# Peptides against a protein of PDB entry 3J47, part 5

Target 1, 121 residues: chain A of PDB entry 3J47
Amino acid sequence: IRLTNQLKSLKGLQSKLKDVVEYLDKVINKELPINHTILGKLQDVFNLLPNLGTPDDDEIDVENHDRINISNNLQKALTVKTNDELMVIYISNLVRSIIAFDDLIENKIQNKKIQEQRVKD
Target 2, 69 residues: chain B of PDB entry 3J47
Amino acid sequence: YEEKEESNLAATKSMVKIAEQYSKRIEEEKELTEEELKTRYVGRQDPKKHLSETADETLENNIVSVLTA

## One batch from the design tools (peptide; aimed at target 1 V45 L48, target 2 T12)

Design b1_p30_3_s4 (made by RFdiffusion4, then SolubleMPNN; from b1_p30_3, 17 letters changed)
Fold by OpenDDE base, seed 1:
Structure b1_p30_3_s4 (fold): chain B 121 residues (1-121), chain C 69 residues (1-69), chain A 30 residues (1-30)
Amino acid sequence: as target 1 above (121 residues)
Amino acid sequence: as target 2 above (69 residues)
Amino acid sequence: LEKLIELAKAKLEALEAAEENAKKALELLK
């Protein structure tokens, strides 16, 4: 259920982002005036997202190593942390899969014992 | 969309806590596996079933964590 | 404006990657 809700939200965001890109392309082509309200909201969202573009600003302080998935350049330093978190999640999934496999093996063994008992009767 | 967004925000906040709980969950999973092994010898189905259910719940939580990351 | 468009494209790509990951996770749960 939670996963399905997250996927639905992501799809909604994707659709909205696509609409924004299409709108921006139309504005560049001078087909439509810039909707200042939509653009302002997008700018606010982008301002909350760390800047992707400038190669030169070396000074992004090393201190925020702990924070999550936001935009690529700050995310490059954060990518190490994100990679570590993703690795932990991957290991957890592997462990869960192993446990599920162990349960499957045990269930199979129990079923075999039940069948052997039925054949003896 | 809004209800799902709220759920995603709650999941993201929980991710920070999940990182700490992750080590504990791994240990709990190991303990359950040991109980399953013991149950195999004792012939009691109940502890084994409980271990399986807990493992499934742990898997689901990890998947939700991956989606929230 | 051009920078905003580039940022929007980057966000779209990130969202697409997240959607794909979410689909894979859902398949793993089945």
Scores: peptide ipSAE 0.483, ipTM 0.858, DockQ to the pose 0.049
OpenDDE base, seeds 2, 3, 4, 5: peptide ipSAE 0.473, 0.443, 0.495, 0.464; ipTM 0.858, 0.846, 0.865, 0.853; seed 4 fails the geometry check

Design b1_p30_4_s3 (made by RFdiffusion4, then SolubleMPNN; its pose is not in this set)
Fold by OpenDDE base, seed 2:
Structure b1_p30_4_s3 (fold): chain B 121 residues (1-121), chain C 69 residues (1-69), chain A 30 residues (1-30)
Amino acid sequence: as target 1 above (121 residues)
Amino acid sequence: as target 2 above (69 residues)
Amino acid sequence: DEERILRELELRKESLEEKLKMYKELEKKK
């Protein structure tokens, strides 16, 4: 259920991004007049979107790296953070698997001792 | 879309809480493993079973956290 | 002013294309 909702939101965002790209292409090609209101809203969206390709904004708002799927350079650092979080989760799953194996080995040793005792009676 | 966005926001808030709880869960898992190691030395079966169950619960919670990430 | 707007639109276009690519990769992984 949660994954399906995330995929639906991602598909909706992907469609909206495609529409914006198509609009920008038409404006660049002079097929459509520059709509200042749409450009202003796009500017606001891009200002909220972590700047792709301006290395100089030192306010890589590290706090926005914790906050949800907004734009690519921040998404790259968010991807790094997500990768680090996934790595921590992977290590914890590995540790849990080791503990579960240790318990299985102990249970197997106990079962073997019980069988050896039954053969001696 | 809105219901899914709300679910994703709730998931993200849960992930932040999970990150804090994760450090505690890792420590609890280590403590349980140490108790299991101690119980292996003492030969008491009951503490080992409780450790195994808690390790499994901790594993399930991490898997759910990965699936939510 | 028009040339500045065109440069900003081009930078924004590139940013949107990179986002679209990342979303496609995430969709393929899921």
Scores: peptide ipSAE 0.438, ipTM 0.822, DockQ to the pose 0.040
OpenDDE base, seeds 1, 3, 4, 5: peptide ipSAE 0.442, 0.425, 0.445, 0.430; ipTM 0.820, 0.810, 0.821, 0.816; seeds 1, 3, 4, 5 fail the geometry check

Design b1_p30_5_s1 (made by RFdiffusion4, then SolubleMPNN; its pose is not in this set)
Fold by OpenDDE base, seed 5:
Structure b1_p30_5_s1 (fold): chain B 121 residues (1-121), chain C 69 residues (1-69), chain A 30 residues (1-30)
Amino acid sequence: as target 1 above (121 residues)
Amino acid sequence: as target 2 above (69 residues)
Amino acid sequence: EEEEKKKKELEDALNLKIEAQKKKKELLSL
């Protein structure tokens, strides 16, 4: 049950991340967003999501650089901090994933040994 | 402007708190991994399993934190 | 096998996140 919920959460995260990557690619390529409706939804998602990448609005008061990704223009500087926090969370998830992998390997080894013993009996 | 700044400050404080909680969870995960290593040497499966379960719970909590971030 | 599949999916999601972070860093460097 928990693992299934984790997988569902991971799939949701993966989908969101894919959308972010696609947006970033469009920004990098200077391609005007082809689909306005997707762009509007993406903008809503990016307004709800920390607007990581929109280059346009110049007059973002740079002062509050070190702090959290709440508001759009302040969000650029805040986006850097939120990006750092997201990186920390990402690293943490990696570490936990590695540990879970190690445990899975150990469990497989143990199961194999148990099966080998049962075949000898 | 001020209301937005206050909201950003509150969010920042929340993120710092999440980072601290995350650091603590990482330490708990390390402790569990050490117990698993010890259990590998001693051949006792039960402590290793418990360590694995706690590491998984720690992972789940981090994933949820990432999804909420 | 199912657990191994879930682990692989987690790894793929993590890799995707790393790529997104790299692209963001590149965009910030522009």
Scores: peptide ipSAE 0.498, ipTM 0.852, DockQ to the pose 0.030; fails the geometry check
OpenDDE base, seeds 1, 2, 3, 4: peptide ipSAE 0.403, 0.463, 0.356, 0.370; ipTM 0.843, 0.862, 0.793, 0.809; seeds 1, 2, 3, 4 fail the geometry check

